# Peptides against a protein of PDB entry 5EG6, part 57

Target 1, 151 residues: chain A of PDB entry 5EG6
Amino acid sequence: RLRSQTVSTRYLHVEGGNFHASSQQWGAFYIHLLDDDESEGEEFTVRDGYIHYGQTVKLVCSVTGMALPRLIIRKVDKQTALLDADDPVSQLHKCAFYLKDTERMYLCLSQERIIQFQATPCPKEQNKEMINDGASWTIISTDKAEYTFYE

## One batch from the design tools (peptide; made by RFdiffusion4, then SolubleMPNN)

Design b1_p19_1_s4 (from b1_p19_1, 13 letters changed)
Fold by OpenDDE base, seed 1:
Structure b1_p19_1_s4 (fold): chain B 151 residues (1-151), chain A 19 residues (1-19)
Amino acid sequence: as target 1 above (151 residues)
Amino acid sequence: SKSNLGPLSESESEAVIEV
């Protein structure tokens, strides 16, 4: 007997004042580049520029204005987040969102909920952390997006 | 406003980003 797991695609969405995952609805989010030394808060200074892996970003719901805490966008290779990747963010690659100033916590999809998932250190590779599939995100630009990712 | 984070599931996730 072969056990197969069906993975469903879910979208980050805001409803009822909460971030959640939906298979039917998607939310549009602004991704803002921040300085590495930007403090946490509802008010933040947006930096102009092309987003690279390793940089600090804010995800803000375009409808509600609700924001997640500061995130570091990291490149994903299979089931690992790369800690030292610094190339331009590409829509062709999956990414992970590290919760800044946490112990390896990543933005993660769990059923209909968005949670923090603690990555496991990679013993053999200090520049990698092991994440699950729910912590791997695909970024899709919207018609409203004026920003182009590096391909 | 900050949103609450819930539990994690093992599914592919897509974020629609507006820039």
Scores: peptide ipSAE 0.024, ipTM 0.536, DockQ to the pose 0.028; fails the geometry check
Fold by OpenDDE base, seed 3:
Structure b1_p19_1_s4 (fold): chain B 151 residues (1-151), chain A 19 residues (1-19)
Amino acid sequence: as target 1 above (151 residues)
Amino acid sequence: SKSNLGPLSESESEAVIEV
């Protein structure tokens, strides 16, 4: 029997040239699909098509133009990130954002801060990494969405 | 896509990303 838990919702937001987490304000972001071999930089080529788990993406603030480093969007199963999932991204499913070319670092919410959290390998499941709750995100399309997500 | 990113955990944290 699971205990009742209080959910605290926070949103990724850009303020003062920095990314932070807000319970009151939310930013509108572009999620851009990149090629797997795209290099890190302010300039990048956007690929056409539907976003799938395992693909490389760029998150860009629609207002400020501020961008996070290249991320790999991964499917979340409970409190684990799946390393080999490749189905289309669904707004109904939680996802995690692996910072590309890092040692299992994931985009994570910690209070009002956006940090990197190092996932722990799953000893019994090589295709999974253990993440914390703050590293689990939900994608909600806005009227400004350029991509159609799987429903 | 336009997206708003926020954490959503099953327990205590919810992140919402608007695309």
Scores: peptide ipSAE 0.037, ipTM 0.600, DockQ to the pose 0.038; fails the geometry check
Fold by OpenDDE base, seed 5:
Structure b1_p19_1_s4 (fold): chain B 151 residues (1-151), chain A 19 residues (1-19)
Amino acid sequence: as target 1 above (151 residues)
Amino acid sequence: SKSNLGPLSESESEAVIEV
């Protein structure tokens, strides 16, 4: 008898000084908008305004202060990251986090681990890169998350 | 709905990130 695997939602979380994906716990993260020319570092200048796809962001855990490297937030269409989307990032829309200055590396879930996963170019669509489902994230503001999760 | 939530801004950028 075949057992169907149920996919459960996982949340980006920091525990024990490491980023991971938890089914039981979720972390709250600040998504700081950076200038495109902002250098990598623990200290960075934050910009105001709506975050748009294609912009550089820093994800910082609100509890631990731990941060991921600079990311470019990209719009997701099915299993592809769009390279040229520049509209405002919508909550609850799938997005991908490209690790800035890498060769198509994206923040990705592998079981409970957060890893870098290399996207592959779309041969026929130069403005897209193929990602896996583990690299497709959903952003929910904390105020809305509470409503979504508990109401 | 997504439209009701609107876009993320820096001022309201504290978020849960799920996959």
Scores: peptide ipSAE 0.377, ipTM 0.777, DockQ to the pose 0.044
Fold by OpenDDE base, seed 4:
Structure b1_p19_1_s4 (fold): chain B 151 residues (1-151), chain A 19 residues (1-19)
Amino acid sequence: as target 1 above (151 residues)
Amino acid sequence: SKSNLGPLSESESEAVIEV
């Protein structure tokens, strides 16, 4: 568990019915794999298997049950989101969360708020979109998080 | 260690998301 405040890292957290980024607390989230054709809703069918980049996921807070809209998890290369990567999601790499069925909107940190950030098309590479650092997330399993964030 | 973490799976989908 996180025992001390970190200045350099913020964590996705739910408080007061809202998603925010906390430097003091982290939330545990279930990352549910969905079918590509799964509709938006509070009820959804979860698929089995490893999560791959490009797949549709639901992030659900383990404590509150609050969920974000359907997301496509995308691989990040520096400051770009890759549109065609399909390998298994690695906890060692940054990723981006594209809001499904939007015009290049990604989950992004702005101060303490979680906002939607519109990525810019990469002029020379059609398979990439330019994002900012606030849209580059790291996923780590809770067991590893508890170990890592012990101070 | 973190360097030996495998890919995420549905069964291991409980995670912390940091930025």
Scores: peptide ipSAE 0.385, ipTM 0.770, DockQ to the pose 0.042

Design b1_p19_2_s1 (from b1_p19_2, 7 letters changed)
Fold by OpenDDE base, seed 1:
Structure b1_p19_2_s1 (fold): chain B 151 residues (1-151), chain A 19 residues (1-19)
Amino acid sequence: as target 1 above (151 residues)
Amino acid sequence: PVVTFSYEETSSLYSDSSR
């Protein structure tokens, strides 16, 4: 019998010009909707509207302006990212951030580092890719940063 | 892991070109 363990929540944060994961500090980010054909770059055109799964987005630090590469936000079901989900993204839903134009690379938390993790195809389910727990993110508003998430 | 964003509404993600 193993006793229950509490896993601390880590937040996406920018420090020293780098993205990292912090247990104590959180970054405030804007999520910007892009056109599907928007090119990678420091300058981009932001679209207005509610964000849906499957759409291309940019995560931009509200303080530093530092941005991650273009991402496709995907819905998460258990340990899989859904490739064809297109419903609106809801707060507190688990999601995955696919790095656009990569071979199944997802934004992933590993200890205090932000890395790319390669998802594994689901042979029997072509609309799903297997991700690890570190690639499953929860989105919350800044005023809800005090929430505790359990794993 | 958690990502914190500014929301236009309490439960929905909205992209705002003015920000």
Scores: peptide ipSAE 0.262, ipTM 0.720, DockQ to the pose 0.201
Fold by OpenDDE base, seed 4:
Structure b1_p19_2_s1 (fold): chain B 151 residues (1-151), chain A 19 residues (1-19)
Amino acid sequence: as target 1 above (151 residues)
Amino acid sequence: PVVTFSYEETSSLYSDSSR
């Protein structure tokens, strides 16, 4: 018996006033760098510069203006989020979005929904947390949105 | 999953306060 399964690419998208994961539609987002001490709110001060892992960011839908809570963008290594990486974030890298000031909660895809997934500590590696595939995001620019990425 | 950003530079994510 031959069995094959494929996971289709899903995109972060805003529709009907909510964030969701779409297989057909993609949203273009602004990523805003914040100070580490910036408080949560609808109003925030944006910093200029190249974004590095470990920094605090706001994701804002370019069309609707809807934003997620403050996130820390973290580097991904296999099935783990790195807690101490600080190099620049580049296109086509995989990253995880930690919800700031939570107990290891990460932005995660579950079917068509965007949820919070609690990462598990790595017992042998203090600088890593275990995440699932749904919490590993591939970063692309608008000129790359036409491509399908396989996990 | 995939997240799409607007880029000022094609290779790296850049935060722009003017946007």
Scores: peptide ipSAE 0.330, ipTM 0.818, DockQ to the pose 0.200
Fold by OpenDDE base, seed 2:
Structure b1_p19_2_s1 (fold): chain B 151 residues (1-151), chain A 19 residues (1-19)
Amino acid sequence: as target 1 above (151 residues)
Amino acid sequence: PVVTFSYEETSSLYSDSSR
């Protein structure tokens, strides 16, 4: 007898001073737009405006104030991150968070851990990189957190 | 996975320097 695999949803969360992925708890994060030439640090200058794919952002936990390193938010199409998309980021879109100044490293969940996953170049399409499901993030607001998402 | 953002706009992500 074959049993069907249970589909689960995990949320980005901060607990015990660490980022992790929880099935039951979620963190509310501020997303801050940075200049492309902004340096890494705990202090940074936030720009006003609607966030577009390809821009540099900081994710900050609203409760703890903990932040991830500088990220480039990229649009996701199926199992690929788009490198040249520049349209506005909207709720319920899927996105990938490229770790800025890395060799194709993306924010990814593995079990309950948040790790870096190295994307694979697409041989046929230079404007795409192959990512795994754990690196594809669905964007929601706090009022939408009650919804059930499947990955 | 899901990332939850705190923002006023219901459909689009907006960066607010006053936040």
Scores: peptide ipSAE 0.437, ipTM 0.863, DockQ to the pose 0.200
Fold by OpenDDE base, seed 3:
Structure b1_p19_2_s1 (fold): chain B 151 residues (1-151), chain A 19 residues (1-19)
Amino acid sequence: as target 1 above (151 residues)
Amino acid sequence: PVVTFSYEETSSLYSDSSR
């Protein structure tokens, strides 16, 4: 019989001036809430408040200061990103990061690389679009000394 | 994949303009 598939855990990390996916190291990031009309740039105005799905955010590495482009944080339901969810973002819940002002491009992990993955529309469910496993992220607090993944 | 952040609230994400 064939052995069961093992799922690998990787972390978003910054090394050598680039974002990458690490199996052993994790990056600590600031998540900054932005106005919906905030323009792209290295300088931006941070808003106070609890972050909700559908809002625009900036991810900034706490060590290097490197930032990703503006993202919309979206709720994930299995293999889909929800386009209209607006409840508060919670730790340990899966989320997706839509690259703002793109055609369904999401922040995606592919082996050791961070890439953009184009989601597929769901014709029968217009409030959803299909993402791959690499585009589904789990948020955890930096105060966690260790992380255990359960399949 | 996992993303790590600093939080003021243990259960939800809070954006702080002072940070």
Scores: peptide ipSAE 0.145, ipTM 0.683, DockQ to the pose 0.201; fails the geometry check

Design b1_p19_2_s2 (from b1_p19_2, 7 letters changed)
Fold by OpenDDE base, seed 4:
Structure b1_p19_2_s2 (fold): chain B 151 residues (1-151), chain A 19 residues (1-19)
Amino acid sequence: as target 1 above (151 residues)
Amino acid sequence: PVVTFSYEKTSSLYSDSSK
């Protein structure tokens, strides 16, 4: 990686028993669809079907089995997360992961760390809330593996 | 009982952020 870079692409990855944001390695995750009323836990019932925005999902590392808390996947429009979008999730669009049952907390990367970022309400658009770039994610299909690259 | 399933298809997630 070039140290002169001001913008960096980082991948969600599990290392040393923790989620982190890596510029060199990407993790492969299962995105499990859950029922809206599914409770938090290590064991859960997976629902069949295409994932739509607004639905509850579990991200599980394919290598370690480590999982994040229940997330609601939301569509992103520019710098805002849409609260009412319900169309099928597209790999062509950025998305955000709302941590279920929190006060507008979203999965976010900050340098090498994975953090929770609190979105700001949009006063004039109640169906949107403002997120930062670190909370905007792109999903790409991949094989069950880890990949390392050098910049 | 609660059942957890795994799928063959996996996804990678990335984000662009400023340093």
Scores: peptide ipSAE 0.416, ipTM 0.757, DockQ to the pose 0.086
Fold by OpenDDE base, seed 1:
Structure b1_p19_2_s2 (fold): chain B 151 residues (1-151), chain A 19 residues (1-19)
Amino acid sequence: as target 1 above (151 residues)
Amino acid sequence: PVVTFSYEKTSSLYSDSSK
């Protein structure tokens, strides 16, 4: 049998003007919904409404104002990102953040670093891309506010 | 039922990875 492996939990965090993955500190981010045709930039218009998978979002640090490039939030099923899911983002599901206008690059943590991970196409399933565990994220409200809706 | 966040509030993001 293979030796056992340990799992570490890390939070997206901003320190020293850079994004990193911290095991002890968490960042508080706004997840802004953007229009699909919104251009990249520091200035952007935020849309109203609940965020759905497949939509474009901006992650902005509430403290520093630093932001990541435009991302498309995608639903995760096991170790695959779903390309065609469009239901509302749920706390019950993990998600992945595709870097818009890239070739299958996803926001990923590796040890203490935030990197881009290139997903592998699924030959048998065109609507899926294979990602690693570090590219699978869970979102939690900092004030634990929750809303319930019917699926 | 499906539970979602208030996107007007701040959120934290975490991920689990193997060592």
Scores: peptide ipSAE 0.460, ipTM 0.790, DockQ to the pose 0.153
Fold by OpenDDE base, seed 5:
Structure b1_p19_2_s2 (fold): chain B 151 residues (1-151), chain A 19 residues (1-19)
Amino acid sequence: as target 1 above (151 residues)
Amino acid sequence: PVVTFSYEKTSSLYSDSSK
Protein backbone atom coordinates (compact mmCIF):
# COMPACT_ATOMS: atom_id res chain seq x y z
CA ARG B 1 0.00 0.00 0.00
CA LEU B 2 1.29 3.43 -0.99
CA ARG B 3 0.78 6.53 1.14
CA SER B 4 -1.14 9.39 -0.44
CA GLN B 5 0.92 12.44 -1.30
CA THR B 6 -0.17 16.01 -0.65
CA VAL B 7 0.29 18.56 -3.41
CA SER B 8 1.93 21.81 -2.35
CA THR B 9 2.39 25.13 -4.12
CA ARG B 10 5.62 27.09 -3.87
CA TYR B 11 6.55 30.44 -5.41
CA LEU B 12 9.80 31.73 -6.83
CA HIS B 13 11.19 34.27 -4.37
CA VAL B 14 14.40 36.11 -3.52
CA GLU B 15 15.50 36.31 0.10
CA GLY B 16 18.86 36.87 1.71
CA GLY B 17 20.49 37.37 -1.65
CA ASN B 18 19.35 33.99 -2.98
CA PHE B 19 16.56 32.51 -5.04
CA HIS B 20 14.36 30.08 -3.14
CA ALA B 21 10.94 28.45 -3.26
CA SER B 22 8.52 29.85 -0.68
CA SER B 23 5.09 28.65 0.39
CA GLN B 24 4.49 31.92 2.26
CA GLN B 25 5.87 34.58 -0.07
CA TRP B 26 6.02 35.25 -3.80
CA GLY B 27 8.30 37.53 -5.73
CA ALA B 28 7.41 39.88 -8.55
CA PHE B 29 9.69 39.41 -11.55
CA TYR B 30 10.26 41.14 -14.82
CA ILE B 31 10.37 38.69 -17.70
CA HIS B 32 12.59 40.34 -20.28
CA LEU B 33 12.77 39.12 -23.87
CA LEU B 34 16.31 38.85 -25.23
CA ASP B 35 17.80 38.27 -28.63
CA ASP B 36 18.84 34.68 -29.28
CA ASP B 37 22.45 35.83 -29.60
CA GLU B 38 22.49 37.93 -26.41
CA SER B 39 25.47 37.10 -24.20
CA GLU B 40 25.28 36.26 -20.51
CA GLY B 41 25.74 39.15 -18.08
CA GLU B 42 24.20 41.50 -15.55
CA GLU B 43 23.60 44.07 -18.27
CA PHE B 44 21.56 43.12 -21.32
CA THR B 45 19.43 44.57 -24.12
CA VAL B 46 15.69 43.94 -23.94
CA ARG B 47 13.66 43.26 -27.08
CA ASP B 48 10.13 44.45 -27.72
CA GLY B 49 7.26 42.13 -28.52
CA TYR B 50 5.31 39.20 -27.18
CA ILE B 51 7.28 36.29 -25.77
CA HIS B 52 7.05 33.01 -27.70
CA TYR B 53 8.08 29.55 -26.62
CA GLY B 54 11.64 28.85 -27.65
CA GLN B 55 12.81 32.41 -27.02
CA THR B 56 15.47 33.57 -24.57
CA VAL B 57 14.34 35.45 -21.46
CA LYS B 58 15.77 37.01 -18.30
CA LEU B 59 13.94 36.78 -14.97
CA VAL B 60 14.76 39.80 -12.80
CA CYS B 61 13.48 40.35 -9.27
CA SER B 62 11.70 43.71 -9.10
CA VAL B 63 12.79 44.26 -5.48
CA THR B 64 16.43 43.16 -5.37
CA GLY B 65 17.36 43.32 -9.04
CA MET B 66 18.79 39.81 -8.85
CA ALA B 67 18.52 37.80 -12.03
CA LEU B 68 18.74 34.19 -13.09
CA PRO B 69 20.96 33.13 -15.99
CA ARG B 70 19.52 33.30 -19.49
CA LEU B 71 16.59 30.93 -19.89
CA ILE B 72 14.74 29.50 -22.85
CA ILE B 73 11.04 29.32 -22.08
CA ARG B 74 9.52 26.08 -23.35
CA LYS B 75 5.98 24.78 -23.59
CA VAL B 76 5.00 21.85 -21.39
CA ASP B 77 2.95 18.92 -22.66
CA LYS B 78 1.95 16.58 -19.84
CA GLN B 79 5.28 15.65 -18.21
CA THR B 80 7.50 16.79 -21.06
CA ALA B 81 9.07 20.00 -22.29
CA LEU B 82 8.58 20.66 -25.99
CA LEU B 83 11.72 21.62 -27.90
CA ASP B 84 10.08 22.92 -31.07
CA ALA B 85 7.02 24.84 -29.86
CA ASP B 86 7.09 28.50 -30.94
CA ASP B 87 3.59 29.85 -30.30
CA PRO B 88 2.96 32.80 -27.93
CA VAL B 89 3.33 32.11 -24.20
CA SER B 90 -0.05 31.82 -22.46
CA GLN B 91 -1.19 31.78 -18.84
CA LEU B 92 -3.35 28.81 -19.84
CA HIS B 93 -0.27 26.64 -20.30
CA LYS B 94 2.44 25.49 -17.97
CA CYS B 95 6.00 26.19 -19.02
CA ALA B 96 9.55 25.13 -18.31
CA PHE B 97 12.73 27.19 -18.19
CA TYR B 98 15.73 25.63 -19.86
CA LEU B 99 19.05 27.05 -18.70
CA LYS B 100 20.59 28.18 -21.95
CA ASP B 101 23.68 26.34 -23.20
CA THR B 102 23.43 23.51 -20.67
CA GLU B 103 22.91 19.78 -20.96
CA ARG B 104 19.12 19.78 -20.62
CA MET B 105 19.14 21.63 -17.27
CA TYR B 106 15.84 23.19 -16.21
CA LEU B 107 14.84 25.60 -13.45
CA CYS B 108 13.29 23.48 -10.72
CA LEU B 109 12.11 23.74 -7.14
CA SER B 110 12.92 21.08 -4.56
CA GLN B 111 11.37 21.81 -1.20
CA GLU B 112 12.58 25.33 -0.34
CA ARG B 113 15.46 25.28 -2.82
CA ILE B 114 15.76 26.36 -6.43
CA ILE B 115 17.90 23.86 -8.30
CA GLN B 116 18.79 22.71 -11.78
CA PHE B 117 17.06 19.53 -12.89
CA GLN B 118 18.44 17.53 -15.79
CA ALA B 119 15.70 16.47 -18.16
CA THR B 120 15.76 13.01 -19.69
CA PRO B 121 15.63 12.66 -23.47
CA CYS B 122 12.63 10.95 -25.00
CA PRO B 123 14.09 8.25 -27.26
CA LYS B 124 10.94 7.86 -29.34
CA GLU B 125 10.12 11.59 -29.42
CA GLN B 126 13.16 13.69 -30.27
CA ASN B 127 11.21 16.93 -29.89
CA LYS B 128 10.47 16.27 -26.20
CA GLU B 129 12.37 16.03 -22.91
CA MET B 130 11.00 14.52 -19.70
CA ILE B 131 10.80 16.86 -16.70
CA ASN B 132 9.48 16.52 -13.16
CA ASP B 133 6.63 18.45 -11.51
CA GLY B 134 9.01 20.92 -9.86
CA ALA B 135 10.27 22.03 -13.26
CA SER B 136 6.77 22.86 -14.52
CA TRP B 137 5.85 26.49 -13.82
CA THR B 138 2.79 28.70 -14.03
CA ILE B 139 3.17 32.42 -14.75
CA ILE B 140 0.66 34.99 -13.50
CA SER B 141 0.72 38.77 -13.77
CA THR B 142 0.96 40.90 -10.63
CA ASP B 143 0.97 44.60 -9.72
CA LYS B 144 2.70 44.05 -6.37
CA ALA B 145 6.42 44.01 -5.64
CA GLU B 146 6.06 41.28 -3.03
CA TYR B 147 3.28 39.39 -1.28
CA THR B 148 3.22 37.48 2.00
CA PHE B 149 0.50 34.99 2.88
CA TYR B 150 -1.07 35.24 6.32
CA GLU B 151 -2.72 32.11 7.69
CA PRO A 1 -6.27 35.50 -27.57
CA VAL A 2 -3.42 33.14 -26.70
CA VAL A 3 -1.49 35.77 -24.74
CA THR A 4 -3.49 36.47 -21.59
CA PHE A 5 -1.04 38.63 -19.60
CA SER A 6 1.19 41.63 -20.18
CA TYR A 7 4.94 41.15 -20.29
CA GLU A 8 5.42 44.83 -19.48
CA LYS A 9 4.20 44.20 -15.94
CA THR A 10 5.77 42.06 -13.25
CA SER A 11 4.89 38.39 -12.94
CA SER A 12 4.93 35.76 -10.23
CA LEU A 13 5.92 32.16 -10.81
CA TYR A 14 4.76 29.09 -8.95
CA SER A 15 4.98 25.32 -9.23
CA ASP A 16 2.83 22.53 -7.84
CA SER A 17 4.68 19.52 -6.51
CA SER A 18 4.10 16.52 -4.30
CA LYS A 19 5.37 16.54 -0.73
Scores: peptide ipSAE 0.464, ipTM 0.791, DockQ to the pose 0.083
Fold by OpenDDE base, seed 3:
Structure b1_p19_2_s2 (fold): chain B 151 residues (1-151), chain A 19 residues (1-19)
Amino acid sequence: as target 1 above (151 residues)
Amino acid sequence: PVVTFSYEKTSSLYSDSSK
């Protein structure tokens, strides 16, 4: 038994000084690699190298400079976030953004809002946490600051 | 000192959420 669901595609965007989920606009973000021991703050030291799953990153809007709190980028397997994956991040794979130093809180879309979604531990697999679709993200490269499209 | 750096390469992020 499988029930069909309606899917809504939305992009992470900054508008009016706030992060939101837009169906028409996408923001261009810098994904900065941080050291695991980097503290939270407006100023931070960017680490050189390619980003791997499990590492700490900062998402910074290229236009406004607004940033989300420190995140741990995690690999997604179906509807679960993997806690122990450490291979290089790929645009071909979905990922999740764990809010560092929280109790399983992940960056998530809820309609037009960006929220924190608490993942549920996976009873059968200790290396996985269950997330919803809104917490599963796809990263694509861009050379533009912003783009607006109409469906 | 703490220094913020920027790179030329940027990324867009999107999600397909279920209604």
Scores: peptide ipSAE 0.433, ipTM 0.769, DockQ to the pose 0.080

Design b1_p19_2_s3 (from b1_p19_2, 7 letters changed)
Fold by OpenDDE base, seed 4:
Structure b1_p19_2_s3 (fold): chain B 151 residues (1-151), chain A 19 residues (1-19)
Amino acid sequence: as target 1 above (151 residues)
Amino acid sequence: PVITFSYEVTSSLYSDSSR
């Protein structure tokens, strides 16, 4: 018998002092551009200008100020993250967030949880890593606010 | 549109996954 699998859209959100994936609420985040040599910490210096794939960023919740560790934003091609793309980040494209200084760990949602997902190397394509759908994100510009919606 | 750094612009992030 064919099993039906429900695909749902979830948003990165901060609640109860934790990052989670919400189907009803979405958070507004600052995406701060960092230098490649910026160290991990609560305090960091930011760069201005266009964010390009391959660059280091900090995601900071506009409401709570909670931040994720340093991430490298990478371009997504189908089911793979591109390791060498360096063009400007576009809201028209999906992206992935590599946790800097990890072994291919990417920011991923799993049901209501935010987890780290280990990408698999592409055997025939050294410039790509295979990710799952939960590690493929879409970025949309929004006002500094938190919203709840119903589908 | 290209994403630029700004303290006045925020972003929402979403992903699609199977339950």
Scores: peptide ipSAE 0.391, ipTM 0.746, DockQ to the pose 0.085; fails the geometry check
Fold by OpenDDE base, seed 2:
Structure b1_p19_2_s3 (fold): chain B 151 residues (1-151), chain A 19 residues (1-19)
Amino acid sequence: as target 1 above (151 residues)
Amino acid sequence: PVITFSYEVTSSLYSDSSR
């Protein structure tokens, strides 16, 4: 007899001054496009244009203004992050967020916590890295239009 | 054609995990 697995969906959320993964609440974030050479910091310059996989982005909470470190958004194929995909980011596709300047660390949820997960290289495919389910994200538009950010 | 998201729209992010 095979045991069935339960799939749990959690949203990226900010509560109490911290990022966490909530099953009930979702955060509204702006995904800002940055230049590839943009340095890490609280202040950054937003680049115009549609976001493509492989580009550097900043996730900023629309309510609190809290931001994650610079991320490279990558396309996901099943449980692998694609390193060379460069097409426009689509809500129809899953994505992964590589923490820039790390050793294959990706934004990941573990239960209610947001952690960094180290991807494993694919032996046969150098353009792919193996990630877990918690590091595979889906982006959906919200109905919240108002946004205020102070640099 | 694939629907491309814009950074000018607020987004929510979710992930699925197996237990």
Scores: peptide ipSAE 0.385, ipTM 0.745, DockQ to the pose 0.080
Fold by OpenDDE base, seed 1:
Structure b1_p19_2_s3 (fold): chain B 151 residues (1-151), chain A 19 residues (1-19)
Amino acid sequence: as target 1 above (151 residues)
Amino acid sequence: PVITFSYEVTSSLYSDSSR
């Protein structure tokens, strides 16, 4: 038998100087592409180009400037994060954010909190890690600014 | 000088969880 479940949609948001998951408010974030060898820090160099799965990114709140640690954006298939996907990131697909240099820790929401969730290795599929629903994210564009300048 | 076209996009992130 299946029990009926209540599903809650929550947005990544910054409130009171902290990241949290809000059911009523959404945050606007820049997803910056970094070099794979970029070190952790408040100062970082942003790369040009389309973001691909497997690449290192920084999520920065457009309002407060607060940022999460370096993340590797990974493609999601069902309840698994794909470790070897490298195609361009699509807003039509769910993704997961692996906290770089951790033991399978992923950005995850739990109620109104943002936590780290440890993924479980897939026994029969070495290129996948099992994550929960709270660690599966959907990205949607909220605004675009275009610039033209001389280098 | 070389003209460079650049853009910045802001994104929202959401997830669904069961309870």
Scores: peptide ipSAE 0.405, ipTM 0.755, DockQ to the pose 0.169
Fold by OpenDDE base, seed 5:
Structure b1_p19_2_s3 (fold): chain B 151 residues (1-151), chain A 19 residues (1-19)
Amino acid sequence: as target 1 above (151 residues)
Amino acid sequence: PVITFSYEVTSSLYSDSSR
């Protein structure tokens, strides 16, 4: 008889100076809107406003201050990232984080590690790229951390 | 996976330079 494994929720977290995914701990992050021409670095200028898909953002851990490289937040449709969506990003939306100035590299969960996953072009749909489930992130706030989401 | 932001999200995510 096979024992079924319960699907667990994984959270982005910072530990030991590194980004990782945890089923027990979660980090609270700031999301900062940047100008499209903002250069990479520890120092950056934050813009005010509602964040839309297609815009450049910085994710910063509220506790450690550690930041990921510049990302473009993209809308997810099924197992694809949309390249031309520009509507506002809302709570409980699924999104993908494209690493800016890379060849289709996305922020991705693999076991307990945060890695870069290369998306595959959609031959018939030039406005889409194929991603895996580990690259599809559900957005919540700290007051919604009590909810359980499935990968 | 889930990403958690340090502020309440109402209708949409808002970037605040004062944070």
Scores: peptide ipSAE 0.414, ipTM 0.853, DockQ to the pose 0.212

Design b1_p19_2_s4 (from b1_p19_2, 7 letters changed)
Fold by OpenDDE base, seed 1:
Structure b1_p19_2_s4 (fold): chain B 151 residues (1-151), chain A 19 residues (1-19)
Amino acid sequence: as target 1 above (151 residues)
Amino acid sequence: VEVSFSYETTSSLYSDSSR
């Protein structure tokens, strides 16, 4: 038996030159597709095309231009990040953002803070890593967008 | 049905946490 829990929804937001998690405000971000071999830096080349799980992306605030480090966007299944999923990213599915070139560190919210959360390997499933709820994100368009539908 | 969209537009990101 589990006791009742309350759920808090927070948005990725930039305020005062910092990324934070806001319950009141949302940030508008560009999700740029990068080449897999793109180096870390403020200047980067954006690729054309639909973003797929497993690809490298940059999250850039549309207002301030502030960006997070290079991320690999991964598909989420329940409490696990899938390491080998490569289908197109869907707004209907939760995703996780692996910080590229780290030891299983993921973008995570904790209260009002944006932190790095270290995922735990799945002992019996090498293609999965266990994450917490704060590291599971939903992406929604802030304006009109073009859609591609898949069954 | 699964929906994919063009990422040339701006997006917001949110997450849920238990208390």
Scores: peptide ipSAE 0.487, ipTM 0.801, DockQ to the pose 0.163
Fold by OpenDDE base, seed 3:
Structure b1_p19_2_s4 (fold): chain B 151 residues (1-151), chain A 19 residues (1-19)
Amino acid sequence: as target 1 above (151 residues)
Amino acid sequence: VEVSFSYETTSSLYSDSSR
């Protein structure tokens, strides 16, 4: 049986040369579309076009230029990442970021830290992987580099 | 209104984690 659980909202942010999860600050990131065959590195070729689920992206901090490893952006259905969704990415939908070339590792926040969370296969559905709430992200557009707020 | 993202989009990301 399920019970209610307390939820904490945190934003992806770069501070002191590191990625972290902040409850007060958010970073503005470029989401660069890459080719599927793009190699990992500091230098990469940005592809033109709208981003779709299943595509490879680079998240780059607009202020510091720091970037995460190559990610595959995946659509989220409840607490599962969809492996085969390919529609355009929308702000109206949650998403997950699979770390490319890993064993089901997803970008996840745990308290103030950004970690990798290993998803588990969905027993009944081969096209889904089970993730936790911290690995489910909401993307919103911003016109500012950084913003600090107080609750 | 549904908004799609492109390489030119600047975005913030947040998650609701269980505590």
Scores: peptide ipSAE 0.470, ipTM 0.793, DockQ to the pose 0.078
Fold by OpenDDE base, seed 2:
Structure b1_p19_2_s4 (fold): chain B 151 residues (1-151), chain A 19 residues (1-19)
Amino acid sequence: as target 1 above (151 residues)
Amino acid sequence: VEVSFSYETTSSLYSDSSR
């Protein structure tokens, strides 16, 4: 008999000046498209156009203005991040956020914390990297507001 | 069929974690 497991949903949120993963609150973020050669910094130039997988983005909290470092948004297939997908980002697909200029580090939640998770290369498929569940994200459109819900 | 979303609006992000 298989051991019992608990699956919980947490949202990216900013509180007290820090990013965290909340089970009851979600943050509203702008996903800004950047040029591939855009430098890291608090000030950046937003590029026009629809976001495609493989492109560089900035996640900015609509309430606090806090931002994560530059990320490359990648398409997810099962538990793998696709390195060569370049189609438009869709709400119907899970995605992963590779921290630009790192050794396969991805934005990941661990309980209430936001951490970096190092993906494992797929030995049989060079165009894929193995990620954990916490590094697989779903993006949904929302209004510019912080929302709290109680189950 | 893929459905695109507006990038001029805000988005929320969530993930499912197993424990």
Scores: peptide ipSAE 0.493, ipTM 0.803, DockQ to the pose 0.076
Fold by OpenDDE base, seed 5:
Structure b1_p19_2_s4 (fold): chain B 151 residues (1-151), chain A 19 residues (1-19)
Amino acid sequence: as target 1 above (151 residues)
Amino acid sequence: VEVSFSYETTSSLYSDSSR
């Protein structure tokens, strides 16, 4: 008999100089849009404009200034990350964060830890990679943001 | 809902996972 698993919600947070997944606290992050050719580093140039899936972003903690490596934000369909989606990022959709220049590594939470999870290729669907639930994220604005509503 | 992000906007990120 399989034991039933409970679903838990955890937030990306910075504490003690490290990224972690907290059930009680959430971090406020700047999501900076970068050029596709921007190099890795603490210093970077922020690009203006709407963030679309497939673009390169930097997540920076507003409190500590700590940042994750460059990420490509990707649209999620069911349990897969889409490699070719390029529409504007929507709060109605889950997203995944591919660590740029890695072999299918995605930002993932595992209990209280933030880890890299290696996605599995979809043999029959070349434009998709299989991810786990911990690698599927929801973004919520905590400050002034611009929204476009479609009815 | 289309979301526009800029350097002036802060966001929180969460994930729902099984434990």
Scores: peptide ipSAE 0.464, ipTM 0.790, DockQ to the pose 0.120

